# Designs tried in a protein design run: peptides against a protein of PDB entry 1BH9. Part 15

Target 1, 89 residues: chain A of PDB entry 1BH9
Amino acid sequence: FSEEQLNRYEMYRRSAFPKAAIKRLIQSITGTSVSQNVVIAMSGISKVFVGEVVEEALDVCEKWGEMPPLQPKHMREAVRRLKSKGQIP

## One batch from the design tools (peptide; aimed at target 1 T30 I45 P89)

Design b2_p10_4_s3 (made by RFdiffusion4, then SolubleMPNN; from b2_p10_4, 6 letters changed)
Fold by OpenDDE base, seed 2:
Structure b2_p10_4_s3 (fold): chain B 89 residues (1-89), chain A 10 residues (1-10)
Amino acid sequence: as target 1 above (89 residues)
Amino acid sequence: SLVELVRKIE
């Protein structure tokens, strides 16, 4: 890792979705209560998803010869590419 | 990948 890459990784590692918000969201979809372990698992999966999209978007930004910060166009293209690769539905 | 992770959890 470069220093910049390490800093981005550390910010990512320290980030987390609020448990209460995730719990409310899941319950709004399922119509039933969920356990703490389910909230933790879903939070982790969601973080991985966001991380993969951002990683792809950074690659798009670089391939287009552009510099951060990421723009909506990079995120949209990242999602298209990940779908094309079968990495997200 | 996310898809692979989900498949492992299921």
Scores: peptide ipSAE 0.046, ipTM 0.671, DockQ to the pose 0.126
OpenDDE base, seeds 1, 3, 4, 5: peptide ipSAE 0.023, 0.025, 0.043, 0.030; ipTM 0.556, 0.564, 0.657, 0.610

Design b2_p10_4_s4 (made by RFdiffusion4, then SolubleMPNN; from b2_p10_4, 5 letters changed)
Fold by OpenDDE base, seed 1:
Structure b2_p10_4_s4 (fold): chain B 89 residues (1-89), chain A 10 residues (1-10)
Amino acid sequence: as target 1 above (89 residues)
Amino acid sequence: DLVELVEKIE
């Protein structure tokens, strides 16, 4: 891995959704209180999902011969590709 | 990531 790739991965690993915000969001959908483990699980799944979309968007940017930062066009194409691969709904 | 996530739920 390049130093830049390692730095991006470390920033991603250290990123987290605010537990209180995720808890409130889930509770707004379920109508009931959720456990800490449910908040952790949903936060982790959400982080993985965001990671997969960003990774595919970086691959799109590279394949188009473009340089970072990611633009809305890369994100739109990434979502289209992931849907086409059956990796997201 | 997924393994570390599972370990945090246990």
Scores: peptide ipSAE 0.039, ipTM 0.679, DockQ to the pose 0.073
OpenDDE base, seeds 2, 3, 4, 5: peptide ipSAE 0.028, 0.030, 0.026, 0.028; ipTM 0.563, 0.564, 0.556, 0.560; seed 3 fails the geometry check

Design b2_p10_5 (made by RFdiffusion4)
Pose (drawn by RFdiffusion4):
Structure b2_p10_5 (pose): chain A 89 residues (1-89), chain P 10 residues (1-10)
Amino acid sequence: as target 1 above (89 residues)
Amino acid sequence: FLDLINTLVS
């Protein structure tokens, strides 16, 4: 396999949101503070959401006869499709 | 997402 397959996997494996921002974002909405578990769970779910959007946008870029990197028009279009399939909020 | 946050906090 290529250095890139390996490096693409490593990034996938360890990419994650900083807990500090996830927590401040959530607690700045509940007013109350929140737990370690809530932040990790929210990070896991958000990583899946990001995954679905980029996976869906990659499909739009592919079908529009274009190549990566993903452009803004791809992200928004993907969002519209995911909402239609009702798979994202 | 707001509902998910409230669920997780609860």

Design b2_p10_5_s1 (made by RFdiffusion4, then SolubleMPNN; from b2_p10_5, 4 letters changed)
Fold by OpenDDE base, seed 5:
Structure b2_p10_5_s1 (fold): chain B 89 residues (1-89), chain A 10 residues (1-10)
Amino acid sequence: as target 1 above (89 residues)
Amino acid sequence: FVELILELVS
């Protein structure tokens, strides 16, 4: 792995969703309170999802012959590609 | 990314 890849992973690893915010978001959707374990699980799933989108966006950026940082257009294209591959709904 | 995760958990 390249140093750049490791640096990106380190930033990803250190990132996290605030538990309180996730809890509020879930409860706004479900209409009921949720347990701490549900919040933890949803936070983890969300982080993995974001990571997959960002990784795809980096690939898009590279394939378009562009340089970082990622732009909204890369993220939008990444989502489209992941959907077309059936990797996300 | 997948390979990195696999390496870390192995």
Scores: peptide ipSAE 0.022, ipTM 0.504, DockQ to the pose 0.033
OpenDDE base, seeds 1, 2, 3, 4: peptide ipSAE 0.021, 0.021, 0.021, 0.021; ipTM 0.497, 0.500, 0.512, 0.501

Design b2_p10_5_s2 (made by RFdiffusion4, then SolubleMPNN; from b2_p10_5, 5 letters changed)
Fold by OpenDDE base, seed 5:
Structure b2_p10_5_s2 (fold): chain B 89 residues (1-89), chain A 10 residues (1-10)
Amino acid sequence: as target 1 above (89 residues)
Amino acid sequence: MVELIRKLVS
């Protein structure tokens, strides 16, 4: 791994969604309580999902000849691409 | 980066 890759990995590894926030969000959607395991699983899935969107957005940014920080237009295009690839609903 | 993580946990 390059130093840059390691640094990005460390930042990603340290990041986490607050469990309480995820729990409240799920409950607001489902209308019912959820177990701790569901919250943990959803937190993990959400983390991976955000990572994929950000990585795709960085690719968009690069392909457009632009430099970070990412802008909303990069994120929107990233989501569009991921949908077209069938990677997200 | 995400692919890197996938490889680490596979």
Scores: peptide ipSAE 0.011, ipTM 0.354, DockQ to the pose 0.041
OpenDDE base, seeds 1, 2, 3, 4: peptide ipSAE 0.010, 0.009, 0.010, 0.009; ipTM 0.350, 0.362, 0.347, 0.353; seed 3 fails the geometry check

Design b2_p10_5_s3 (made by RFdiffusion4, then SolubleMPNN; from b2_p10_5, 5 letters changed)
Fold by OpenDDE base, seed 4:
Structure b2_p10_5_s3 (fold): chain B 89 residues (1-89), chain A 10 residues (1-10)
Amino acid sequence: as target 1 above (89 residues)
Amino acid sequence: FVELIRELVA
């Protein structure tokens, strides 16, 4: 890893979704209260998902001969590619 | 990290 890559990874690693926000979001969808463990699990899954999309978007950016920061077009293409690979629905 | 998680879930 370059120093820049390491720094980005550290920021990602230290980032977290606010539990209260995740809880509210889940409850808005399910219509029922959810346990703390569900919030923790969903937060973890969501973080991994975001990381995967961002990683793919960085690859897209590079393959297009462009440089960071990522733009919405990279994110959209990343999602398309991940869907095509069967890695996300 | 993401690839490691993929390997664990696969």
Scores: peptide ipSAE 0.025, ipTM 0.557, DockQ to the pose 0.055
OpenDDE base, seeds 1, 2, 3, 5: peptide ipSAE 0.023, 0.022, 0.023, 0.022; ipTM 0.483, 0.505, 0.498, 0.501

Design b2_p10_5_s4 (made by RFdiffusion4, then SolubleMPNN; from b2_p10_5, 4 letters changed)
Fold by OpenDDE base, seed 3:
Structure b2_p10_5_s4 (fold): chain B 89 residues (1-89), chain A 10 residues (1-10)
Amino acid sequence: as target 1 above (89 residues)
Amino acid sequence: FVDLIRELVE
């Protein structure tokens, strides 16, 4: 990894979704309370998902000959590409 | 839970 890549990865590793916020979000969608284990699992899955989308978006940005920071158009294209690759539903 | 993940990201 380059120094920049390593730094980004370290920032990603250090980041985490606040449990309370995730719990509230899930409950707002499901209409019912959820267990701590569900919150933990969802938080982990979500972090991985976001990481994959961002990685794809950075690739899109580079392939389009553009430089960070990422823009909404990169994120939208990333999602489209991941879907086409069957990596996300 | 895929829908939940999408809602979180969006």
Scores: peptide ipSAE 0.031, ipTM 0.613, DockQ to the pose 0.103
OpenDDE base, seeds 1, 2, 4, 5: peptide ipSAE 0.030, 0.022, 0.029, 0.027; ipTM 0.596, 0.480, 0.609, 0.558; seed 2 fails the geometry check

Design b2_p10_6 (made by RFdiffusion4)
Pose (drawn by RFdiffusion4):
Structure b2_p10_6 (pose): chain A 89 residues (1-89), chain P 10 residues (1-10)
Amino acid sequence: as target 1 above (89 residues)
Amino acid sequence: FVEENVEKLL
């Protein structure tokens, strides 16, 4: 395999949101503070959401006869399709 | 998304 397959996997494996921002974002909505578990769970769910959007946008870029990197028009279009399939909020 | 999941998790 290529150095890139390996490096793409490593990034996938360890990419994660900083807990501090996830927490401040959530607690700045509930007013109350929140738990370590809530922040981790939210991060995991958000990572899957990011995954679905990029995966879907990569498909649009592919079908529009274009190549990566993903452009803004791809992300928004992907969002519209995911909402239609009703798979993202 | 965040509001929905906060309600589910709390």

Design b2_p10_6_s1 (made by RFdiffusion4, then SolubleMPNN; from b2_p10_6, 4 letters changed)
Fold by OpenDDE base, seed 3:
Structure b2_p10_6_s1 (fold): chain B 89 residues (1-89), chain A 10 residues (1-10)
Amino acid sequence: as target 1 above (89 residues)
Amino acid sequence: LIEELLEKLL
């Protein structure tokens, strides 16, 4: 791993969704109160999903010979590729 | 990504 990859991983590892925001979002969809365990599980799954999309977008950016920061075009192409691979619906 | 996260959580 490069120092840059390690730094990105450390920033990703330290990133978190605000529990209260995730709780409110789930409650807006379900119409009912959710447990802390559901909020933790959904936050974890959501963080993994965002990580995979960003990783694919970084690979797209590199393959296009472009430099960071990621642009909306990289994110759109990443989502297209992940769908094509069957990794996301 | 996921495998590297799992290896650092264990």
Scores: peptide ipSAE 0.028, ipTM 0.548, DockQ to the pose 0.043
OpenDDE base, seeds 1, 2, 4, 5: peptide ipSAE 0.027, 0.028, 0.027, 0.028; ipTM 0.548, 0.564, 0.562, 0.571

Design b2_p10_6_s2 (made by RFdiffusion4, then SolubleMPNN; from b2_p10_6, 5 letters changed)
Fold by OpenDDE base, seed 5:
Structure b2_p10_6_s2 (fold): chain B 89 residues (1-89), chain A 10 residues (1-10)
Amino acid sequence: as target 1 above (89 residues)
Amino acid sequence: LIEEVLKKLL
């Protein structure tokens, strides 16, 4: 790993969704109360998803010969590529 | 990234 990749992973690792916000969001969709384990699982999956999109967006930025920070165009292209790869719906 | 970090930590 480059130092830059390690630093990005540390920032990613330290990032978290507030449990109460995730719980409320899931409950707004399901119409029912959810367990703490469901909140943890959904928070984990959501964090992995954001990580994969950001990683693909960094690859897009590099392949376009552009420098960070990531722009909305990189994020949009990342989502298109991940869809094309079947990694996201 | 995540998989490669996991391989380094385990």
Scores: peptide ipSAE 0.024, ipTM 0.593, DockQ to the pose 0.035
OpenDDE base, seeds 1, 2, 3, 4: peptide ipSAE 0.023, 0.023, 0.023, 0.022; ipTM 0.544, 0.572, 0.582, 0.580

Design b2_p10_6_s3 (made by RFdiffusion4, then SolubleMPNN; from b2_p10_6, 5 letters changed)
Fold by OpenDDE base, seed 3:
Structure b2_p10_6_s3 (fold): chain B 89 residues (1-89), chain A 10 residues (1-10)
Amino acid sequence: as target 1 above (89 residues)
Amino acid sequence: LIEELLKKLL
């Protein structure tokens, strides 16, 4: 791993969704109150999903011969590729 | 519940 990869992983590891924001978002979709465990589970899944999209976007950026930071075009292409691979719906 | 939320968010 490069120092840059380690630094990105450390920033990713330390990143978190605010529990109250996730709770409100879920409740806006379900129309009902949700348990803390549902908030934790959805926050975890959402963090993994963001990680996978960012990883694919970094691969897109590299394959295009471009340098970081990631741009909206890399993120859009990453989502397209993950959909094409059947990794996301 | 989780699957329904995922289907609505993705």
Scores: peptide ipSAE 0.029, ipTM 0.602, DockQ to the pose 0.366
OpenDDE base, seeds 1, 2, 4, 5: peptide ipSAE 0.021, 0.022, 0.021, 0.022; ipTM 0.534, 0.555, 0.557, 0.559

Design b2_p10_6_s4 (made by RFdiffusion4, then SolubleMPNN; from b2_p10_6, 6 letters changed)
Fold by OpenDDE base, seed 5:
Structure b2_p10_6_s4 (fold): chain B 89 residues (1-89), chain A 10 residues (1-10)
Amino acid sequence: as target 1 above (89 residues)
Amino acid sequence: LIEELLKELL
């Protein structure tokens, strides 16, 4: 891994959704209280999803011969590619 | 990636 890739991975690793915000969001959808384990699971899945989108966007940026930082165009193309691969709906 | 994230969340 390049130093830049390591630094990005460390920033990603340290990133987290606030548990209270995720809990409130889920409860707004389900209409019922959710357990801590549901909040943890949904936070993990959401973090993985964001990671996969950002990884695909970095690949898009590189394939276009462009340099970071990621721009909205890379994120839009990443989502399009992930949809085309059947990785996201 | 996923395994290390799971260890941090659980």
Scores: peptide ipSAE 0.037, ipTM 0.663, DockQ to the pose 0.059
OpenDDE base, seeds 1, 2, 3, 4: peptide ipSAE 0.030, 0.029, 0.033, 0.028; ipTM 0.607, 0.592, 0.648, 0.609

Design b2_p10_7 (made by RFdiffusion4)
Pose (drawn by RFdiffusion4):
Parts: structure tokens; sequence; C-alpha cells
Structure b2_p10_7 (pose): chain A 89 residues (1-89), chain P 10 residues (1-10)
């Protein structure tokens, strides 16, 4: 396999949101503070959401006869499709 | 939605 497959996997494996921002974002909405578990769970769910959007946008870029990197028009279009399939909020 | 999701997680 290529250095890139390996490096693409490593990034996938360890990419994660900083807990500090996830927490401040959530607690700045509940007013109350929140737990370690809630932040991790929210991070995991958000990572899946990011996964679905990029995966879907990569499909649009592919079908529009274009190549990566993903452009803004791909992200928004992907969002519209995901909402139609009702798979994202 | 984010507040509801946090409540579900708690």
Amino acid sequence: as target 1 above (89 residues)
Amino acid sequence: FLKELVEELE
C-alpha cells in the first residue's frame, strides 16, 4: 500500500475535536456544566456527522465530473441530499 | 437540537 493510504488512515484513526471547545459550546447552551462522558459522546457523534458529509460531498464532486479537494458547492449540495434522505438533522 | 441531544446524552 501507499504512504498515502497509511497516512490517510492514521488521520482517520486519530482525528478528533478538542474537548475544550466541545464542552464550552455545550455548556454555553445548557447553562449548567456537563460531564466528561457527554463531551466524548458528542465528539464521537460529530465525527460521524463530519464523516457522512465528506463522504456524501465526495460523491457529488465525483458525479459532477470533478476532482477533490472538496469545494464549498460540494458541501452544501451534500447537505441538501442528506436532508432529503433524512439521514442528517 | 443541540440542547435536546445533550439532554439525551445526560

Design b2_p10_7_s1 (made by RFdiffusion4, then SolubleMPNN; from b2_p10_7 with F1L E8K)
Fold by OpenDDE base, seed 5:
Structure b2_p10_7_s1 (fold): chain B 89 residues (1-89), chain A 10 residues (1-10)
Amino acid sequence: as target 1 above (89 residues)
Amino acid sequence: LLKELVEKLE
């Protein structure tokens, strides 16, 4: 692992979605109250999803011969590639 | 629940 990869992983590890925000978001979609365990599980899944998109976007950036920071074009291409691979819906 | 959230991400 490069120092840059380690630094990215550390920033990712320290990142978290606010539980209250996730709870509100889920409730806005389902129209019903959700348990704390559902909020925890969904927060974890959401963090993994963001991680996978960012990882694919970094691969896109590298394959295009570009340098960080990631741009909206990398993120859009990453989502297209992950959909094409069946890794996200 | 999970299905509805996945559908929202599409």
Scores: peptide ipSAE 0.028, ipTM 0.592, DockQ to the pose 0.183
OpenDDE base, seeds 1, 2, 3, 4: peptide ipSAE 0.022, 0.022, 0.021, 0.023; ipTM 0.530, 0.523, 0.524, 0.554

Design b2_p10_7_s2 (made by RFdiffusion4, then SolubleMPNN; from b2_p10_7, 4 letters changed)
Fold by OpenDDE base, seed 3:
Structure b2_p10_7_s2 (fold): chain B 89 residues (1-89), chain A 10 residues (1-10)
Amino acid sequence: as target 1 above (89 residues)
Amino acid sequence: ELEELVRKLE
């Protein structure tokens, strides 16, 4: 791991969705109150999903011979590749 | 969050 990769991973580890925001979002879809355990599960799954998309977008950026920051084109290509690999619907 | 999720699944 480069120092830059370690720093990116540490920033990812420290990142979190605000529990109140996730709770409100789920409630807006379900029309009912959700448990704290559902909020934690959905927050965890959402963080993993965002991590996988960002990792694929960084790989796209590198393979194109480009430097960060990530652009909308890298994110669109990442989603296309993950769909093609069957890793996302 | 992920550690808290894992701890609840154990």
Scores: peptide ipSAE 0.064, ipTM 0.725, DockQ to the pose 0.069
OpenDDE base, seeds 1, 2, 4, 5: peptide ipSAE 0.035, 0.052, 0.030, 0.034; ipTM 0.693, 0.712, 0.669, 0.697

Design b2_p10_7_s3 (made by RFdiffusion4, then SolubleMPNN; from b2_p10_7, 4 letters changed)
Fold by OpenDDE base, seed 5:
Structure b2_p10_7_s3 (fold): chain B 89 residues (1-89), chain A 10 residues (1-10)
Amino acid sequence: as target 1 above (89 residues)
Amino acid sequence: LLRELVEKLL
């Protein structure tokens, strides 16, 4: 792994969704109260998903011969590619 | 429920 990859992973590892915000978001969708375990699970899944999209966007950026920072075009292309691969709905 | 939430959040 490059130092840049390690630094990105460290920033990703330290990142967290605010539990209260995730709880409110889930409750806005379900119309009902959710357990702490559901908030933890959804926070974990959401973090993994963001990681996968960012990693695919970095691959897009590289394949286009472009340098970071990631632009909205890379993120949009990443989502299209992940959908075409069946990795996201 | 949980699967439907994932599908709506993605």
Scores: peptide ipSAE 0.031, ipTM 0.614, DockQ to the pose 0.294
OpenDDE base, seeds 1, 2, 3, 4: peptide ipSAE 0.024, 0.025, 0.024, 0.024; ipTM 0.556, 0.580, 0.571, 0.570

Design b2_p10_7_s4 (made by RFdiffusion4, then SolubleMPNN; from b2_p10_7, 4 letters changed)
Fold by OpenDDE base, seed 3:
Structure b2_p10_7_s4 (fold): chain B 89 residues (1-89), chain A 10 residues (1-10)
Amino acid sequence: as target 1 above (89 residues)
Amino acid sequence: ALLELVQELL
């Protein structure tokens, strides 16, 4: 790996969704209170999902011969590719 | 992939 890749991973690793915001979001959908464990699990799954989408978008950007920052077109194409691969519904 | 990057760091 490159130092740049390591730094990006460290930033990703240290990133977190605010627990209170995730709790409120889930509760707005379910109409009931959720446990701390559900918030932790959903936060983890959401972080992995965002990471996978961003990684695919970076690959799209590179394959198109473009440079960061990522644009909405890269994110849209990433989602299309992940759906095509069966990685997301 | 992110998983591959994690594996390289272990």
Scores: peptide ipSAE 0.028, ipTM 0.571, DockQ to the pose 0.031
OpenDDE base, seeds 1, 2, 4, 5: peptide ipSAE 0.022, 0.025, 0.027, 0.027; ipTM 0.524, 0.551, 0.562, 0.572

Design b2_p10_8 (made by RFdiffusion4)
Pose (drawn by RFdiffusion4):
Formats: C-alpha cells, structure tokens, sequence
Structure b2_p10_8 (pose): chain A 89 residues (1-89), chain P 10 residues (1-10)
C-alpha cells in the first residue's frame, strides 16, 4: 500500500475535535455544565456527521466530473441530498 | 444538530 493510504488512515483513526470547544459550545446552550461522557459522545456523533457529509460531497464531486479537493459547492449540495434522504438533521 | 443531540444526551 501507499504512504498515502497509510497516512489517510492514521488521520482517520485519530482525527477528533478538541473537548474544550465541544464542552464550551454545549454548556453555553444548556447553561448548566456537562459531563466528560456527554462531550465524548457528542464528539463521536459529530465525527460520524462529518464523515457522512464528506463522503456524500465526494460523491457529488465525482458525479459532476470533478476532482478533489472538495469545494464549497460540493458540501452544500451534499447537505441538500442528505436532508432529502432524511439521514441528517 | 447540536441542540438535538444535546437533548438526546441529557
């Protein structure tokens, strides 16, 4: 395999949101503070959401006869399709 | 998304 497959996997494996921002974002909405578990769970769910959007946008870029990197028009279009399939909020 | 998921978790 290529250095890139390996490096793409490593990034996938360890990419994660900083807990501090996830927590401040959530507690700045509930007013109350929140738990370690809530922040981790929210991070896990958000990573999956990011995953679905990039995966869907990569499909649009592919079908529009274009190549990566993903452009803004791909992200927004992907969002519209995911909402239609009703798979993302 | 965030509000929905926070309500599910709390």
Amino acid sequence: as target 1 above (89 residues)
Amino acid sequence: FVEEKVNELL

Design b2_p10_8_s1 (made by RFdiffusion4, then SolubleMPNN; from b2_p10_8, 5 letters changed)
Fold by OpenDDE base, seed 4:
Structure b2_p10_8_s1 (fold): chain B 89 residues (1-89), chain A 10 residues (1-10)
Amino acid sequence: as target 1 above (89 residues)
Amino acid sequence: FVKKVLEELL
C-alpha cells in the first residue's frame, strides 16, 4: 500500500452517512417511519456500494492513463462497467 | 440500487 492509498482508506473508513439524513431519505421513498436497524443496514450497504464504485473508478482512471482526482467521467464509466459485469443492477 | 435494496429489506 502506498501512503496515499492508506490515507484514502482511512478517510473512507472514517466516513459515515449522517443517520438523520439516511432516515429522512428512506422515509421520503417509503412514506413510512423506519427503525434504527434499517438506517444502520442501509448506511452500511450504501458505504460499501460507494467504495465499490470508487474502486472501479480508480481502475478506470488508471486504465485511461489519467491521474487522480476522480472526475465525473470515471464515475460514469465505473457504473457502466459494474452494470456490464452484473455487479450492480 | 438503493430502491432495489429497499424493496428487498422492507
Scores: peptide ipSAE 0.031, ipTM 0.619, DockQ to the pose 0.794
OpenDDE base, seeds 1, 2, 3, 5: peptide ipSAE 0.028, 0.023, 0.030, 0.024; ipTM 0.598, 0.506, 0.610, 0.513; seed 2 fails the geometry check

Design b2_p10_8_s2 (made by RFdiffusion4, then SolubleMPNN; from b2_p10_8, 6 letters changed)
Fold by OpenDDE base, seed 4:
Structure b2_p10_8_s2 (fold): chain B 89 residues (1-89), chain A 10 residues (1-10)
Amino acid sequence: as target 1 above (89 residues)
Amino acid sequence: FIKEVLEKLL
């Protein structure tokens, strides 16, 4: 791993969704109160999801011969590729 | 991976 890859991984590892925001979002969808464990699980999965999309978007950016930062076009193509691979619905 | 986890939680 390069120092840059390590720094990105550390920033990713330290990132978290605010529990209150995740709780409110789930409650707006389910129409009911959710447990703390559901909020923790959904926060973890959402973080993994964002990680996989960003990783695929970096691969898209590289394959297009483009330089960072990631643009909305890379994120859209990443989602399309992940759907095509059956990795996301 | 994520699809299967979402299908188990929702």
Scores: peptide ipSAE 0.031, ipTM 0.602, DockQ to the pose 0.218
OpenDDE base, seeds 1, 2, 3, 5: peptide ipSAE 0.031, 0.023, 0.030, 0.025; ipTM 0.600, 0.520, 0.590, 0.553

Design b2_p10_8_s3 (made by RFdiffusion4, then SolubleMPNN; from b2_p10_8, 5 letters changed)
Fold by OpenDDE base, seed 4:
Structure b2_p10_8_s3 (fold): chain B 89 residues (1-89), chain A 10 residues (1-10)
Amino acid sequence: as target 1 above (89 residues)
Amino acid sequence: FIEEVLRQLL
């Protein structure tokens, strides 16, 4: 692990979606109140998903011979690749 | 993704 990889992992590890914002978002989609456990589960899954997309976008950036920071083009290509691999719908 | 996960959980 490079120091940069460790720093990115620490920032990712410490990142969290605000529970109240996730609760409001889910409620806006479902039209009903959701439990705290649903908010926790959805926040966890959403964090994992963001991690997978960012990891693929870093691989895209490297494979294109480009340097960080990640650009919208890397994120779009990452999503396309993950779809093509059947890793996301 | 989020909408599909919501459909599977709810």
Scores: peptide ipSAE 0.036, ipTM 0.643, DockQ to the pose 0.782
OpenDDE base, seeds 1, 2, 3, 5: peptide ipSAE 0.034, 0.025, 0.033, 0.035; ipTM 0.636, 0.534, 0.629, 0.637

Design b2_p10_8_s4 (made by RFdiffusion4, then SolubleMPNN; from b2_p10_8, 5 letters changed)
Fold by OpenDDE base, seed 4:
Structure b2_p10_8_s4 (fold): chain B 89 residues (1-89), chain A 10 residues (1-10)
Amino acid sequence: as target 1 above (89 residues)
Amino acid sequence: FIEEVLKKLL
C-alpha cells in the first residue's frame, strides 16, 4: 500500500454519516419513524456503497490515464461499470 | 440503491 492509499483508507475509516441526517432522510422516504438499528444498518450499507463507487472511480481515473482528484465524469463512469458488472442495480 | 435497500429492510 502506498502512503496515499493508507491515508485515503484512514479518512474513509474515520468518515461517518451523521445519524440524525440519515434518520431524517429515511423518514422522508418512508413517511414513518425508524429505529436506531435501522439508522446504523443504513449508515453502514451507505458507507460500503460509497467505498465501492470511489474504488471503481479511482480505477476509471487510472485507466483513463488521469490523476486525482476524482471528477464527476469518473463517478458517472464508475456507476455505469458497476451496473454493467451487476454489482449495483 | 438506497430505496431498494430500504424496501428490503422495512
Scores: peptide ipSAE 0.032, ipTM 0.626, DockQ to the pose 0.803
OpenDDE base, seeds 1, 2, 3, 5: peptide ipSAE 0.020, 0.020, 0.030, 0.031; ipTM 0.519, 0.532, 0.616, 0.618

## One batch from the design tools (peptide; aimed at target 1 E4 N7 V54)

Design b2_p11_3 (made by RFdiffusion4)
Pose (drawn by RFdiffusion4):
Structure b2_p11_3 (pose): chain A 89 residues (1-89), chain P 11 residues (1-11)
Amino acid sequence: as target 1 above (89 residues)
Amino acid sequence: SPLFETYEKYY
């Protein structure tokens, strides 16, 4: 396999949101503070959401006869499709 | 590659 497959996997494996921002974002909405578990769970769920959007936008870029990197028009279009399939909020 | 740049940006 290529250095790239390996490096693309490593990034996938360890990419994660900083807990500090996830927590401040959540507690700045509940007013109350929140737990270590809630932040981790929210990070996990947000990583899956990011995954679905990029995976869907890569499909639009592919079908529009274009090549990566993903452009803004791909992200928004992907969002519209995911909402139609009702798979993202 | 461009695909890899997409992963760096979004993940």

Design b2_p11_3_s1 (made by RFdiffusion4, then SolubleMPNN; from b2_p11_3, 4 letters changed)
Fold by OpenDDE base, seed 2:
Structure b2_p11_3_s1 (fold): chain B 89 residues (1-89), chain A 11 residues (1-11)
Amino acid sequence: as target 1 above (89 residues)
Amino acid sequence: SPLLETDRKYL
């Protein structure tokens, strides 16, 4: 495993969605207020989702014989593959 | 899976 991979993971670990933004987004959909726990849970799930998409995109990039940084085409292909695998709706 | 593999190795 390369230093690049380790560094990427560290950046991922340090990343987080703004709690207030997540709360507002959820409430815009539900039409009602949501608890702190719901915000935390949704934030966590969202981060995992992003991580899985990026991971798949990195795999796509590698399989296509290309090098980082990821491009929109990798992300689009990643989503398609994850859908085909039943990992996302 | 680069990210998952990295996680398993270092954590």
Scores: peptide ipSAE 0.036, ipTM 0.674, DockQ to the pose 0.075
OpenDDE base, seeds 1, 3, 4, 5: peptide ipSAE 0.029, 0.034, 0.035, 0.034; ipTM 0.622, 0.662, 0.675, 0.658

Design b2_p11_3_s2 (made by RFdiffusion4, then SolubleMPNN; from b2_p11_3, 5 letters changed)
Fold by OpenDDE base, seed 3:
Structure b2_p11_3_s2 (fold): chain B 89 residues (1-89), chain A 11 residues (1-11)
Amino acid sequence: as target 1 above (89 residues)
Amino acid sequence: SPLLETDRRYF
């Protein structure tokens, strides 16, 4: 890791989705209450997903010869590329 | 990759 990458990872590591918010979101979709384990699993999966998309978006931004901050176009392209690579469904 | 592991903060 470069110093910048280390700092970014540290911010990522310390970030977390609020448990109650995730629970409410899932329940709004399922229509019924969900267990604590489901909330934990979905929170973890979501954090990994967001992290991977952001990493890909930063790569897109760099490859396009552009500078931060990330824009919606970088995020959209990142998702497209990850799908084409089979890294996300 | 650090992004392959589930964040222990959720446990």
Scores: peptide ipSAE 0.063, ipTM 0.722, DockQ to the pose 0.062
OpenDDE base, seeds 1, 2, 4, 5: peptide ipSAE 0.045, 0.039, 0.037, 0.046; ipTM 0.710, 0.685, 0.681, 0.715

